# Designs tried in a protein design run: peptides against a protein of PDB entry 2QAS. Part 45

Target 1, 120 residues: chain A of PDB entry 2QAS
Amino acid sequence: PPEDLMQYEAMAQDALRGVVKAALKKAAAPGGLPEPHHLYITFKTKAAGVSGPQDLLSKYPDEMTIVLQHQYWDLAPGETFFSVTLKFGGQPKRLSVPYAALTRFYDPSVQFALQFSAPE

## One batch from the design tools (peptide; made by RFdiffusion4, then SolubleMPNN)

Design b2_p16_6_s3 (from b2_p16_6, 7 letters changed)
Fold by OpenDDE base, seed 3:
Structure b2_p16_6_s3 (fold): chain B 120 residues (1-120), chain A 16 residues (1-16)
Amino acid sequence: as target 1 above (120 residues)
Amino acid sequence: SEADLNSFVEFPDVAF
């Protein structure tokens, strides 16, 4: 078969990661997400650039899912990664996750879902 | 609570 020197598949994947970034920017804006929109975000915990409390990340050696609806604080969606404060066991923890580490994105309110291939 | 949910959600049953 002919070789795809344009690498369209990779380009398409990058574009879809842009959807997640855009959604998080909406969530971080004043007033947050419009009800009933909320986000389930799954990522590889050992991917390059992922950072957070050691005790938390050690409990999830492969993947973990966070929910952004009513209890999240200081969401900061950067250009290559986002950071957010969530409570685990009642204690606030700061997570930083590169968009490249994402494996799933889901908004149950409208059943919008995305899947990504992330490095191990 | 949502805070508790975040502490143990890993592979939710999400339909694509």
Scores: peptide ipSAE 0.024, ipTM 0.579, DockQ to the pose 0.410
Fold by OpenDDE base, seed 4:
Structure b2_p16_6_s3 (fold): chain B 120 residues (1-120), chain A 16 residues (1-16)
Amino acid sequence: as target 1 above (120 residues)
Amino acid sequence: SEADLNSFVEFPDVAF
């Protein structure tokens, strides 16, 4: 088969990352997500631009999943990354995650799932 | 559950 010099699949994945961004913007809006919608987000913890507590990220050397339903604060979905405060062991921690670091997105309320190839 | 995923970093990561 001929070589795809347009890299259509990569473009499609980038477009689908926009779905995550849009969903997070909905979540950050007043009133939050319409119930029962909530988000499972998985990302590569060592990807460029990922930021968070060293002790936390060290416990997840490859990937970690966060849940955005009831226990999250100050969700800030930017254009290239989002940040959010979550509680780990009862302590609030700030995470910053580029959309490019995502590997999975899931809304179990409607069984909507996306998978992404993230850089190593 | 959400609490288990976010609050207990010592436990395995469990997602649907």
Scores: peptide ipSAE 0.031, ipTM 0.618, DockQ to the pose 0.247
Fold by OpenDDE base, seed 5:
Structure b2_p16_6_s3 (fold): chain B 120 residues (1-120), chain A 16 residues (1-16)
Amino acid sequence: as target 1 above (120 residues)
Amino acid sequence: SEADLNSFVEFPDVAF
C-alpha cells in the first residue's frame, strides 16, 4: 500500500486523546463525574513527563491502571498532562501523567474504550 | 476497595 506521509493514524489518535482530556475536565468540574460513570486510565510509567511516588513508579516499571471513581482528589487536567491525588495503601499520593503517556481509557459504565500507542 | 485497585490494576485483568 502507498506510504502515508501524513501519518493520519497518529493524528486520529491525537484527536482521540482529546476525548480523554475532555472527560477528565468533566470529572474535575464541580460534582465530578455523573454516576455511574468512572474512568480506568492506563499509562506507561516510564513515559516522559510521568511523575509520582518513587516506590510506586519503580514497583510498576511498564504500565499501571488507575481508577477515578469515588476516591480521587484535586484532579487537575491541564493541556498536556493531568494530575490527581489517589490513595495507595491508604496513603494519598500525587500522580502527574501526560496524555501522551496513556495507552488505554475505559468507562465501564457505558463500555466506552479507547486505545493508544505510547512511547516506550 | 477502590483504594486497593488504585494500588495497581493491570489492564487485562480489570479494565477490559
Scores: peptide ipSAE 0.031, ipTM 0.648, DockQ to the pose 0.380
Fold by OpenDDE base, seed 2:
Structure b2_p16_6_s3 (fold): chain B 120 residues (1-120), chain A 16 residues (1-16)
Amino acid sequence: as target 1 above (120 residues)
Amino acid sequence: SEADLNSFVEFPDVAF
């Protein structure tokens, strides 16, 4: 096919990352997500801007999937990244994940899925 | 469960 000088795929991916951000903002609102909606979020753990407990992230050298349904706290969806507290092994851990680090987004309640290319 | 997915050190098999 002819060369796409507009880079529409990249534009589309950026727009779709906006869907994730918007979904997280809904999740962060009072009352959280409307049931039964919940979110599976997969991201590259070594991507720039990813932050969290060193011991935790070290256990996930490539990708990590987190679930936001009933056991998440202090979800803070910013414009370029979100942060959230989740329990791992019963202990609360704070994660900060840039939207650019995402590789998968999924809401199984309605089978809505997005996939993204993230920096290696 | 959600707790298991967030607690276990493994890559969950999420079916799209």
Scores: peptide ipSAE 0.032, ipTM 0.631, DockQ to the pose 0.300

Design b2_p16_6_s4 (from b2_p16_6, 7 letters changed)
Fold by OpenDDE base, seed 2:
Structure b2_p16_6_s4 (fold): chain B 120 residues (1-120), chain A 16 residues (1-16)
Amino acid sequence: as target 1 above (120 residues)
Amino acid sequence: SEADLNSFVDFPEVAF
């Protein structure tokens, strides 16, 4: 096919990352997500801007999937990244994840799925 | 539980 000088795929990916951001903002609102909606979020753990406990991230050398349904706290969806507290092994851990680090987004309640290319 | 899922080191890939 002819060369896409507009880079529409990249534009579309950016727009769809906006969907994730918007979904997280809904999740952060009082009362959280409307049931039964919940989010599976997969991201590259070594991507620039990913932050969290060193011991935790070290266990996930490539990608990590987190679930946001009932057991999440202090979800803070910013414009370029979100942060959230989740329990791992019974202990609360704070993660900060740039939207650019995402590789998968999934809401199984309605089978809504997005996939993204993220820096290796 | 959800907390158990988040604690899995090798979380299975979500099926789309």
Scores: peptide ipSAE 0.031, ipTM 0.623, DockQ to the pose 0.311
Fold by OpenDDE base, seed 3:
Structure b2_p16_6_s4 (fold): chain B 120 residues (1-120), chain A 16 residues (1-16)
Amino acid sequence: as target 1 above (120 residues)
Amino acid sequence: SEADLNSFVDFPEVAF
């Protein structure tokens, strides 16, 4: 078969990662997400650039899923990664996750789903 | 609660 020197598949994946970034920027805006929208975000915990509490990350050596609806604080969606404060065991913890580490994105309110290939 | 849910990260409940 002919070689795709344009690498369209990779370009398309990058564009879809942009959807997640845009959604998080909406979530971080004043007033947050419009009800009933909320986000399930899954990522590889050992991917380059992922940072957070050692005890939390060591507990989940492969993937973890976080929910952003009512109990999240200081969501900061940057250009290459986002950071957010969530409670684990009643304690606030700060997570920083590169968009490249994402494997799943889901908004149950409208059943919108995305899947990504992330490096191990 | 949502906070308790986040403490059990990696939900098999998330289905596509």
Scores: peptide ipSAE 0.029, ipTM 0.617, DockQ to the pose 0.380
Fold by OpenDDE base, seed 4:
Structure b2_p16_6_s4 (fold): chain B 120 residues (1-120), chain A 16 residues (1-16)
Amino acid sequence: as target 1 above (120 residues)
Amino acid sequence: SEADLNSFVDFPEVAF
């Protein structure tokens, strides 16, 4: 088969990452997500641009999953990354995650799921 | 394949 010089697979992946961004923007809007929608987001913790407490990220050397339902604050979905405050062990922690670092997105309320190939 | 590009997946809910 001929070589795909357009890199359509990568383009499709990027487009689907846009779904996550759009969903997070809905979540960040006044009133939050329409119930019962909520989000499970998995990302590579060592991916470029991932930022958070060292002690927290050290506990998750490969991937980490966060849940955006009720216990999240100051969700800020930017164009290339999002940031959010979550509680771990009762302590609030700020995370910043590029969309490119995502490996999974899931809304269990409607069983909508996406998988992504993230850089190592 | 085209089907792979357009497919959505399903995986179990994560429990904490």
Scores: peptide ipSAE 0.019, ipTM 0.550, DockQ to the pose 0.031
Fold by OpenDDE base, seed 1:
Structure b2_p16_6_s4 (fold): chain B 120 residues (1-120), chain A 16 residues (1-16)
Amino acid sequence: as target 1 above (120 residues)
Amino acid sequence: SEADLNSFVDFPEVAF
């Protein structure tokens, strides 16, 4: 078959990552996400740019999922990555995750799901 | 669900 020199698959993936960024920006806006919307975000913990508590990341060598619904603070969705404060063991911890590290995005309220290819 | 396929680090607390 003909070789795709345009790399349309990659373009599509990037476009879909844009959906996640937009969703997070909505979540960070005043009032947060409109109920009952909430987000499940899965990412590769060893991907470049990912940062957080060493002990936490060590427990999840491949992927981890965070839920943005009830317990999250200071969500800051940037252009290339987002950061958020979540509680682990009752203690607030800051996580920084590049959109490129994402592998899954899900909003159970409307069963909207996205999957992404990320470095293994 | 798709999210159920992953380990949850921060999951909403549910009291039974």
Scores: peptide ipSAE 0.026, ipTM 0.580, DockQ to the pose 0.121

Design b2_p16_7_s1 (from b2_p16_7, 5 letters changed)
Fold by OpenDDE base, seed 4:
Formats: C-alpha cells, sequence, structure tokens
Structure b2_p16_7_s1 (fold): chain B 120 residues (1-120), chain A 16 residues (1-16)
C-alpha cells in the first residue's frame, strides 16, 4: 500500500480533538452549555502534561472519566489543555488535562461520542 | 456502550 507521508489519520484525530476543545469553550462561556447537554471526558492519567492530586491520579492508574454537568468550577479551556475544579469525596480538586491525553468524549443528551488514541 | 458504562461508574466517585 502507498505510504502516507501526510499523516492524514493523525490530522483527522487532531481535528476531532478540536471538537472537544470547542465544546469545552462553550461550556466555559457565560451561561454554560445549553441544557440538557453535558460532557463525559475520559483521559489517560499518566499522559504527559496531566496534573492533579497524587492520591486521585494514583486511584486511576490508567484512565479516568470526569463529568461536566452541574458540579464543576473554574473551567479553563486553553489551546493545548484545559483545567477544571471538581469535587471528589466532597473535596475540590484541580485537574489539568492536555487534549492529547483524551481517549473518549461523550454527550449523553444527544448520544454524541468520539474516541481517540492516546499514549499508553 | 462502554463509554456510557464508564460514565455511569464515574458518577459515583465525583460528588460535591
Amino acid sequence: as target 1 above (120 residues)
Amino acid sequence: SSIEAAAEAFEASQAA
């Protein structure tokens, strides 16, 4: 088969990661997401650039999913990563996740799902 | 789906 020197598959994956970034920017805007939209985001916890409480990340050595619906604070979707404050066991925790670390994105309200490959 | 199952499982760990 012909060699793809353009790496189109990777480009397509990056474009789809852009959908997540755009969705998070909508979520961070005044008023938040239009109801009933909400987001489930799964990422590799050991991927480069992922940061958060050690105890939390240790509990999820491979992947973890976060829910952005009603209980999230200070969502900051940057160009290469987003950060957000969530509560675990009633305690606020700050997470920073590069878009490159994402493995799944899901909006149950419309059953929209995306799946990505991330470093193991 | 596997995505939905993972989401449901996580909802128990994330709470205010």
Scores: peptide ipSAE 0.109, ipTM 0.752, DockQ to the pose 0.658
Fold by OpenDDE base, seed 1:
Structure b2_p16_7_s1 (fold): chain B 120 residues (1-120), chain A 16 residues (1-16)
Amino acid sequence: as target 1 above (120 residues)
Amino acid sequence: SSIEAAAEAFEASQAA
């Protein structure tokens, strides 16, 4: 087949990252996500732009998954990254994750899943 | 699936 110089597959994958952004914006809106929807988000902890407590990131040297369902605060979905406060061991931790660092997105309520390749 | 397994694993590590 002819060479795809437009790199359509890459464009499509990038567009799919927009689904996560859109979902997070819905989650951040008043009232949050419509029940029973909730999100499992996996990302590379060493990807450029990822920020969080050293102890937490050290515990997950490759990637980690966060759940946005019942216990999350100050979700702020920006245009290039989102930030959120979650509790680990009873302590609130602030995480900032670029959408480019994402590797998985899952909503168990409807079994909707997305997988992405992320920079190492 | 592997995603479902990851979700279950994290649900146990996050919070409370």
Scores: peptide ipSAE 0.104, ipTM 0.751, DockQ to the pose 0.635
Fold by OpenDDE base, seed 5:
Formats: C-alpha cells, structure tokens, sequence
Structure b2_p16_7_s1 (fold): chain B 120 residues (1-120), chain A 16 residues (1-16)
C-alpha cells in the first residue's frame, strides 16, 4: 500500500495523549476531579524526561502506575509533562512524567482506558 | 480487561 508520509497514526496517538493532559488539567483545577472520577496512569520509568527519587524509580525498573484520587498534591500539568506529589510508604515523593512516557491511562469510574506506545 | 484487573488490585498500595 502507499506510504503514509503524513504519519496520521502518530498524530492520532498524540491527540489521545492530549486526553490525558486535559484530564490532568481538570484534576489540577480548584475542587479537583468530580467524584467518583480518578486516574490510573502507567508510564515507562526509564523514558527520557522521567524524574523522581532514585530509590522509587529503581523499585520499578520498567513501568509503574500511579493513582490520582484522594492522596495527591501539587499536581502541575504542563504542556509536555506533568508533575505531582504522592505518598509511597507514607513518604511524599515528587514525580515528573512526560506525556510521551505514558503507556496506559484508566478511569475506573467509567471504565475509560487508553493505551500508548512509549519510548523504550 | 488487563488494565481493569490491575486497577482493582492496585488501589490500596499507594499512600500507605
């Protein structure tokens, strides 16, 4: 078949990443997400631009999932990445995750799921 | 689904 020089599939995937960004912006707005909506976000921990405590990232050498529901602080959804403070073992940890590093997104309240191809 | 199953089991692990 003819070669797609426009790379439409890649553009479509980028648009879907925009859904995650938009959802995080809603979560960061005053009042947070409307209950019972909450977000499960999975990402490649070794992807370029991922930042966080070394011990935490070492515990999850390939992928890790974070939950944004009741216990998250200082959520900052930027244009290319978001950052958030979460507790692990009772200790606050700051994570910074590029949207390009995401592999899955899930809101169990409405069973909405997205999957992405992320850098290795 | 695989994602749904993971979410079901994961929710209590964070924060505690």
Amino acid sequence: as target 1 above (120 residues)
Amino acid sequence: SSIEAAAEAFEASQAA
Scores: peptide ipSAE 0.107, ipTM 0.735, DockQ to the pose 0.475
Fold by OpenDDE base, seed 3:
Structure b2_p16_7_s1 (fold): chain B 120 residues (1-120), chain A 16 residues (1-16)
Amino acid sequence: as target 1 above (120 residues)
Amino acid sequence: SSIEAAAEAFEASQAA
């Protein structure tokens, strides 16, 4: 097959990552997501740019999934990464995740799912 | 569903 010098597949993947960013921006807006929408976000914990409490990241050496539904605070969706405060064991912890580290995105309310290949 | 299983597991660890 002919070579794709345009790298269309990569562009398509970037566009899909943009969907996650857009969804998070909606979630961060006043009032949060429109009910019953909520988000399950899975990412590679060892990917470049991922940061958070060492104890938490050590507990999930490969991937971890966070839920943005009832208990999340200070969601800040930037252009290249998002950060959010979640409680684990009753303690608030701040996570910072680059969109490039994502492997899955899911909204069970409408069964909308996206899957991504993240760098090792 | 693997994603749902992971989500449920995290939901359990994610506590107020």
Scores: peptide ipSAE 0.106, ipTM 0.757, DockQ to the pose 0.704; fails the geometry check

Design b2_p16_7_s2 (from b2_p16_7, 6 letters changed)
Fold by OpenDDE base, seed 3:
Structure b2_p16_7_s2 (fold): chain B 120 residues (1-120), chain A 16 residues (1-16)
Amino acid sequence: as target 1 above (120 residues)
Amino acid sequence: SAIEEAAAAFEAAQAA
């Protein structure tokens, strides 16, 4: 088959990553997520731009999943990445994750799921 | 708790 020099699949994935960005912006708005919506976000911890505590990232050499329901603070969904403060072992820690690092998005309340390919 | 159970099901880091 002919080679896709337009990289349509990548374009489609980027468009879908926009859904996650939009969802996070809703989560960051006053009042937070409308109950019972909550988000499970999985990302490659070694992807370019991922930032967080070394001790935490060391525990997850490949992927990490975080949940945004009620225990999250200072959610800042930017245009290329989002940052959020979450508690791990009772300690608040800041994470910064580029949307390009995402591999999975899931909202159990309505069983909405998305999967993405991310660099190893 | 319900949150802990759900988090464990999806391997959420906060519940690790």
Scores: peptide ipSAE 0.175, ipTM 0.712, DockQ to the pose 0.257
Fold by OpenDDE base, seed 4:
Structure b2_p16_7_s2 (fold): chain B 120 residues (1-120), chain A 16 residues (1-16)
Amino acid sequence: as target 1 above (120 residues)
Amino acid sequence: SAIEEAAAAFEAAQAA
């Protein structure tokens, strides 16, 4: 088959990652997400740019899923990555995740799901 | 689905 020099699949993936970024920006706006919407975000913990507590990342050597529903603080969705404060073991921890590290995005309220390829 | 199941399982990592 002919070689795709345009890399359309990669462009499509990036466009879909834009949906996650847009959703997070809605979540970060005053008032947060409109109920009952909430987000489950899965990412590769060893991907370049991922930052967080070493003990937490060590516990999840491949992937981990975070939930943005009731207990999250200071959500900051940037252009290439987002950061958020969540509690683990009762302690607040700051996570920074590049959109490129995402592998899954899900909103249970409307069963909207997306899957992405990410660095190993 | 696999995504739904994984999401439900991993949410337990967070606690107030």
Scores: peptide ipSAE 0.087, ipTM 0.741, DockQ to the pose 0.605
Fold by OpenDDE base, seed 5:
Order: sequence, then structure tokens, then C-alpha cells
Structure b2_p16_7_s2 (fold): chain B 120 residues (1-120), chain A 16 residues (1-16)
Amino acid sequence: as target 1 above (120 residues)
Amino acid sequence: SAIEEAAAAFEAAQAA
């Protein structure tokens, strides 16, 4: 088959990653997400740009899923990555995740799901 | 689904 020099598939995936970014921006706005919407976000913990407590990331050597529903603080959705404070074991932890590291996005309230190809 | 299962599993771990 012909070689795709335009990398259309990658562009399409990036466009879909924009949905996650937009959703997070809504979540970060005053008042947060409109109930009952909440987000489950899965990402590759070893992807470039992912940062957080070493002990936490070590527990999830491949992928990790976080939930943004009732207990999250200082959600900051940037253009290339987002950061958020969540509690693990009762302790607040700050995570920074590039959108490119995402592998899954899900909102159970409306059963909306997305899957992405992330770098290894 | 696999996504729903991952979500359910995480909900129990986060903020525990």
C-alpha cells in the first residue's frame, strides 16, 4: 500500500486528545464538572514528561488510572500537559501528565470512552 | 468493558 507521508492517523489521534484537554479545562473551571460527569484517565507512567512522586509511579510501572470526580485539587490543564493534586493513601500527591501519554479516557456518566496510542 | 474495569479498580485505590 502507498506510504502515508502526511501521518493522518497521528493527526486524527491528536485531534481526539483535544477532547480530553477540553474536558479537563471544563473540570478546572469554577464549579467543576457538571454532575454527574466525572473522568477516568489512564496513561503510560514511563512516557516522556510524566512526573510525580517516585514511590507512587513505581507502584504503576506500566499504566495508571486516575479519577477526577470529588477529590481533586489545583487542576491545571495546560496546552501540552495537565497537572493535578490527588490523594493516595490519604496523602496529597501532585501529578503532571502530558496528553501524549494518555491511553484511555472514560466518563461513566454518559459511557463516553476514547482510546489512544501512547509512546512506549 | 476493559475501560470500565480499570475505572472501578482505580476508584477503590485513590483517596484510600
Scores: peptide ipSAE 0.081, ipTM 0.742, DockQ to the pose 0.672
Fold by OpenDDE base, seed 2:
Structure b2_p16_7_s2 (fold): chain B 120 residues (1-120), chain A 16 residues (1-16)
Amino acid sequence: as target 1 above (120 residues)
Amino acid sequence: SAIEEAAAAFEAAQAA
């Protein structure tokens, strides 16, 4: 097929990543997401800019999913990445995830799903 | 769906 010098697919992917960013900004607002909305976010753990406890990331060497529903703290959705504190095994862990690392986004309450290609 | 299944599987792993 002919070469797409405009890179439209990448543009579309970035636009859809913007949906995730916007959703996270809603989640970070006072009171959190309007119930029953909640978010499942999957990302490549080895993607550039992903950071968190080494033992946690080592446990999930390819992809990791996090749930933002009732138990999340200090959600900070920036322009290029978000950070959040979650509990694993009862222990709080801080994760920082670039939007570019995302591979899936899902809100079960309305069955809204997005899929992304993520570089490693 | 695969997304729903993955989400459900992980929900049990993340502590509340």
Scores: peptide ipSAE 0.082, ipTM 0.740, DockQ to the pose 0.531

Design b2_p16_7_s3 (from b2_p16_7, 6 letters changed)
Fold by OpenDDE base, seed 4:
Structure b2_p16_7_s3 (fold): chain B 120 residues (1-120), chain A 16 residues (1-16)
Amino acid sequence: as target 1 above (120 residues)
Amino acid sequence: SEIEQAAAEFEAAQAA
């Protein structure tokens, strides 16, 4: 087939990453997500820009999934990455994740799912 | 339910 020099698939994927950003912005707004919506977000832990406690990230050498439903604090969805405080083992930890590091997004309430290619 | 089964494929790190 003809070579796609426009890289449309990549552009489409980037556009879909915008859905995650928009969803997180809704989650960060006063009142949070409208019930029963909640988000499962999976990302590559070794991707450029991913930041968090070493002891936590070391437990997930490839990917890890976080859930944003009832227990999350200071969600800050920026333009290129989002940061959020979650509890792991009862301890609050701050994570910063670039949207480019995402591999999966899922909202079980409406069975809405997205998959993305991320750095190996 | 179907929703619960689908969600079960995701293991949240917070639960660890």
Scores: peptide ipSAE 0.229, ipTM 0.726, DockQ to the pose 0.277
Fold by OpenDDE base, seed 5:
Structure b2_p16_7_s3 (fold): chain B 120 residues (1-120), chain A 16 residues (1-16)
Amino acid sequence: as target 1 above (120 residues)
Amino acid sequence: SEIEQAAAEFEAAQAA
């Protein structure tokens, strides 16, 4: 088969990652996400650039899913990664996740789903 | 709660 020197598939994946970034920017705006929208985000915990409490990340050696609905704080969606404070076992924890580390995005309110391949 | 129910259904870490 012909060799794709343009790497179109990677371009398409990056474009779709842009949807996640845009959704997070909406979530970070004053007032947060419009009801009933909420986000389930899965990422590879060992991917480059992922950071957070060691005990938390150690609990999830491969993938971790977080939910952004009513209980999230200081959501900061940057251009290459986002950071957010969430409660785990009642304790606030700060996570920083590159968009490139994502493997799944889901909004159950409208059944919108995306899947991605992510490097370690 | 809605968050708890959804978190369990979709295996969110906050519910772990």
Scores: peptide ipSAE 0.209, ipTM 0.723, DockQ to the pose 0.268
Fold by OpenDDE base, seed 1:
Structure b2_p16_7_s3 (fold): chain B 120 residues (1-120), chain A 16 residues (1-16)
Amino acid sequence: as target 1 above (120 residues)
Amino acid sequence: SEIEQAAAEFEAAQAA
């Protein structure tokens, strides 16, 4: 097959990361996500830029999945990363995740799923 | 349901 010097597939993947960013911005807006939409987000915990409690990240040496549905606070979707407060074991913890660290995105309400290649 | 089955493939860390 012809060699793709434009790397369109990579461009498409990067564009799709924008879907996650946009979805998170909707989730952060007043009123939050329209019911019954909710998000499952999986990311590489050792990816550059990922930050959070050491004990928590250590528990998930490869990937971690978080759900944004009813219990999340101060969701801040920036241009390169998002941060959010979630409860783990009843304790609120702040996570900061670069969009580049994402590997999966899923909204069960409409069975919409995306998969991404992320640095290991 | 199909939605519930699909969601079962994901284990949220908050559930730990």
Scores: peptide ipSAE 0.235, ipTM 0.725, DockQ to the pose 0.276
Fold by OpenDDE base, seed 3:
Structure b2_p16_7_s3 (fold): chain B 120 residues (1-120), chain A 16 residues (1-16)
Amino acid sequence: as target 1 above (120 residues)
Amino acid sequence: SEIEQAAAEFEAAQAA
């Protein structure tokens, strides 16, 4: 097959990552997500830019999934990454995840799902 | 429920 010098597939993936960013911005707006929408986000824990408690990330050597429904605070969806405070074992922890690290996005309420290729 | 079952396929770290 001919060589794609435009890298269209990568462009398409970036566009889809934009859907996640937009969804998170809605979740961060006053009032949060409209019921019953909620988000399951999976990402590569060792991807460049991922930040969080070492003890927490060490428990997930490959991927980690977080849910944004009723228990999330200070969600800050930036242009290249988002940060959020979640409770693990009853303790609040801050996570920072680049959109490029995402591998799955799912909203069970409407069964909307996206999958991405992330750096190994 | 369908939503519950779908969500169960995703192991959320908060509940781990």
Scores: peptide ipSAE 0.224, ipTM 0.725, DockQ to the pose 0.259

Design b2_p16_7_s4 (from b2_p16_7, 6 letters changed)
Fold by OpenDDE base, seed 3:
Structure b2_p16_7_s4 (fold): chain B 120 residues (1-120), chain A 16 residues (1-16)
Amino acid sequence: as target 1 above (120 residues)
Amino acid sequence: SEIEEAAAAFLAAQAA
């Protein structure tokens, strides 16, 4: 097949990561997401820029899925990464995840799913 | 769904 010197596939992937960013910004707005929308976000825990409690990240050495539905606080969606507070074992823990670390995004309310390849 | 299953496992651990 002919060479793609435009790298369209990469452009498309970047655009789709933008969907996640936009969705998180909606979730961070006052009142949160419109019911029944909620988000399942999967990311590589060892990807560059990922930060959080060692105990939590150690429990999920490859990737983990967080749920943003009823139990999350201080969601802060930045331009390159987002941070959020989740309670694990009853203790609040702060996670920071670059959008580039994402591998899956899912909203079960409307069965909308996206899949990404994350850098190692 | 594999995604929902993985999420359910973490959800059970969240805020508990």
Scores: peptide ipSAE 0.059, ipTM 0.729, DockQ to the pose 0.816
Fold by OpenDDE base, seed 2:
Structure b2_p16_7_s4 (fold): chain B 120 residues (1-120), chain A 16 residues (1-16)
Amino acid sequence: as target 1 above (120 residues)
Amino acid sequence: SEIEEAAAAFLAAQAA
């Protein structure tokens, strides 16, 4: 096939990343997500802009999947990244993840899934 | 699913 100099696939992927952002904004709104919706978010832990506790990131050197259902706090979905507090080992840890670092998004309640390519 | 299974491993340690 001919070379796509417009990079339409990348543009489409970016648009779909917007779906994740929008979903997270819904999750962060008062009352959270409408039941039974909840989110499984997978991201490259070494992607640029990812930040969090070193011990946690070291434990998951490639990818990490977090579940936003009941055990998360202070979800803050920004325009380029979201941050959330999770408890690991009983301790609250702040994690910041750029949308560009995402590799998977899944809502099992309706089996809605998205896949993305994320740079390291 | 494999996604849910992968998350389950994390959840086992999350909030523990």
Scores: peptide ipSAE 0.062, ipTM 0.725, DockQ to the pose 0.797
Fold by OpenDDE base, seed 4:
Structure b2_p16_7_s4 (fold): chain B 120 residues (1-120), chain A 16 residues (1-16)
Amino acid sequence: as target 1 above (120 residues)
Amino acid sequence: SEIEEAAAAFLAAQAA
C-alpha cells in the first residue's frame, strides 16, 4: 500500500479526542450533562502526564475507567488534559489525565463509544 | 459490556 506521509489516521484520532474534550466541557458547564448522559473514561495510568494518588495508580498499573455521572467534583477540562476530583475511601483525590492517555470513551445512555491508541 | 464492567468495578471503589 502507498505510504501515508500525511498521517491521516493520527489526525483522525486527534479529532476524535476532541469529541471527548468537548463532552467534558459540556459536563463542566453549569447544569452539567443533560440527563441521562454520563461518561465512562478509560486511560493508561502510566502515560506521560497522568497525575493522581500513588496508591490508586499503583492499584491500576495498566489502565482504569472513571465514571462521570454524580460522584465527581471540580471537573476542569483544559486544552491538553482534564482534571477531576473523585473520592476513594471517602477521601477526595485529584486526578489529571491528558487526552492523549485516553483509550476509551463511552456514554452508555446512547451507547456512543470511541476507542483510541495510547502508549503502552 | 467490558467497558461497563470495568466502570462498575471502579465505581465500587469510589466514594466508599
Scores: peptide ipSAE 0.055, ipTM 0.702, DockQ to the pose 0.816
Fold by OpenDDE base, seed 1:
Structure b2_p16_7_s4 (fold): chain B 120 residues (1-120), chain A 16 residues (1-16)
Amino acid sequence: as target 1 above (120 residues)
Amino acid sequence: SEIEEAAAAFLAAQAA
């Protein structure tokens, strides 16, 4: 097969990561997501730049899926990563996730799904 | 779906 020196697939994937960023910015805006939209976001917990509580990340050594629907706070979608506060056992935990660490994005309300190749 | 099932499981633990 011909060698793709342009790496078009990678460029396309990066463009689609922009969809996730844009969706999170909508979610972070006043009023949040328009109902019934909500987000399932899956990422590699050991990817470079991922940060959060050790106990939480240890519980999910490969991938973790967070749900942004009702119980999330201080969602901050930056240019290269987003951060969000979620509660576990009643305690708030801050997660920081680079968009490059994402493996899946899903909005079940409209059955919109994206899959990404993340660092191993 | 598999994705929804995994998310539902995490949601049950999230904020619990």
Scores: peptide ipSAE 0.064, ipTM 0.720, DockQ to the pose 0.733

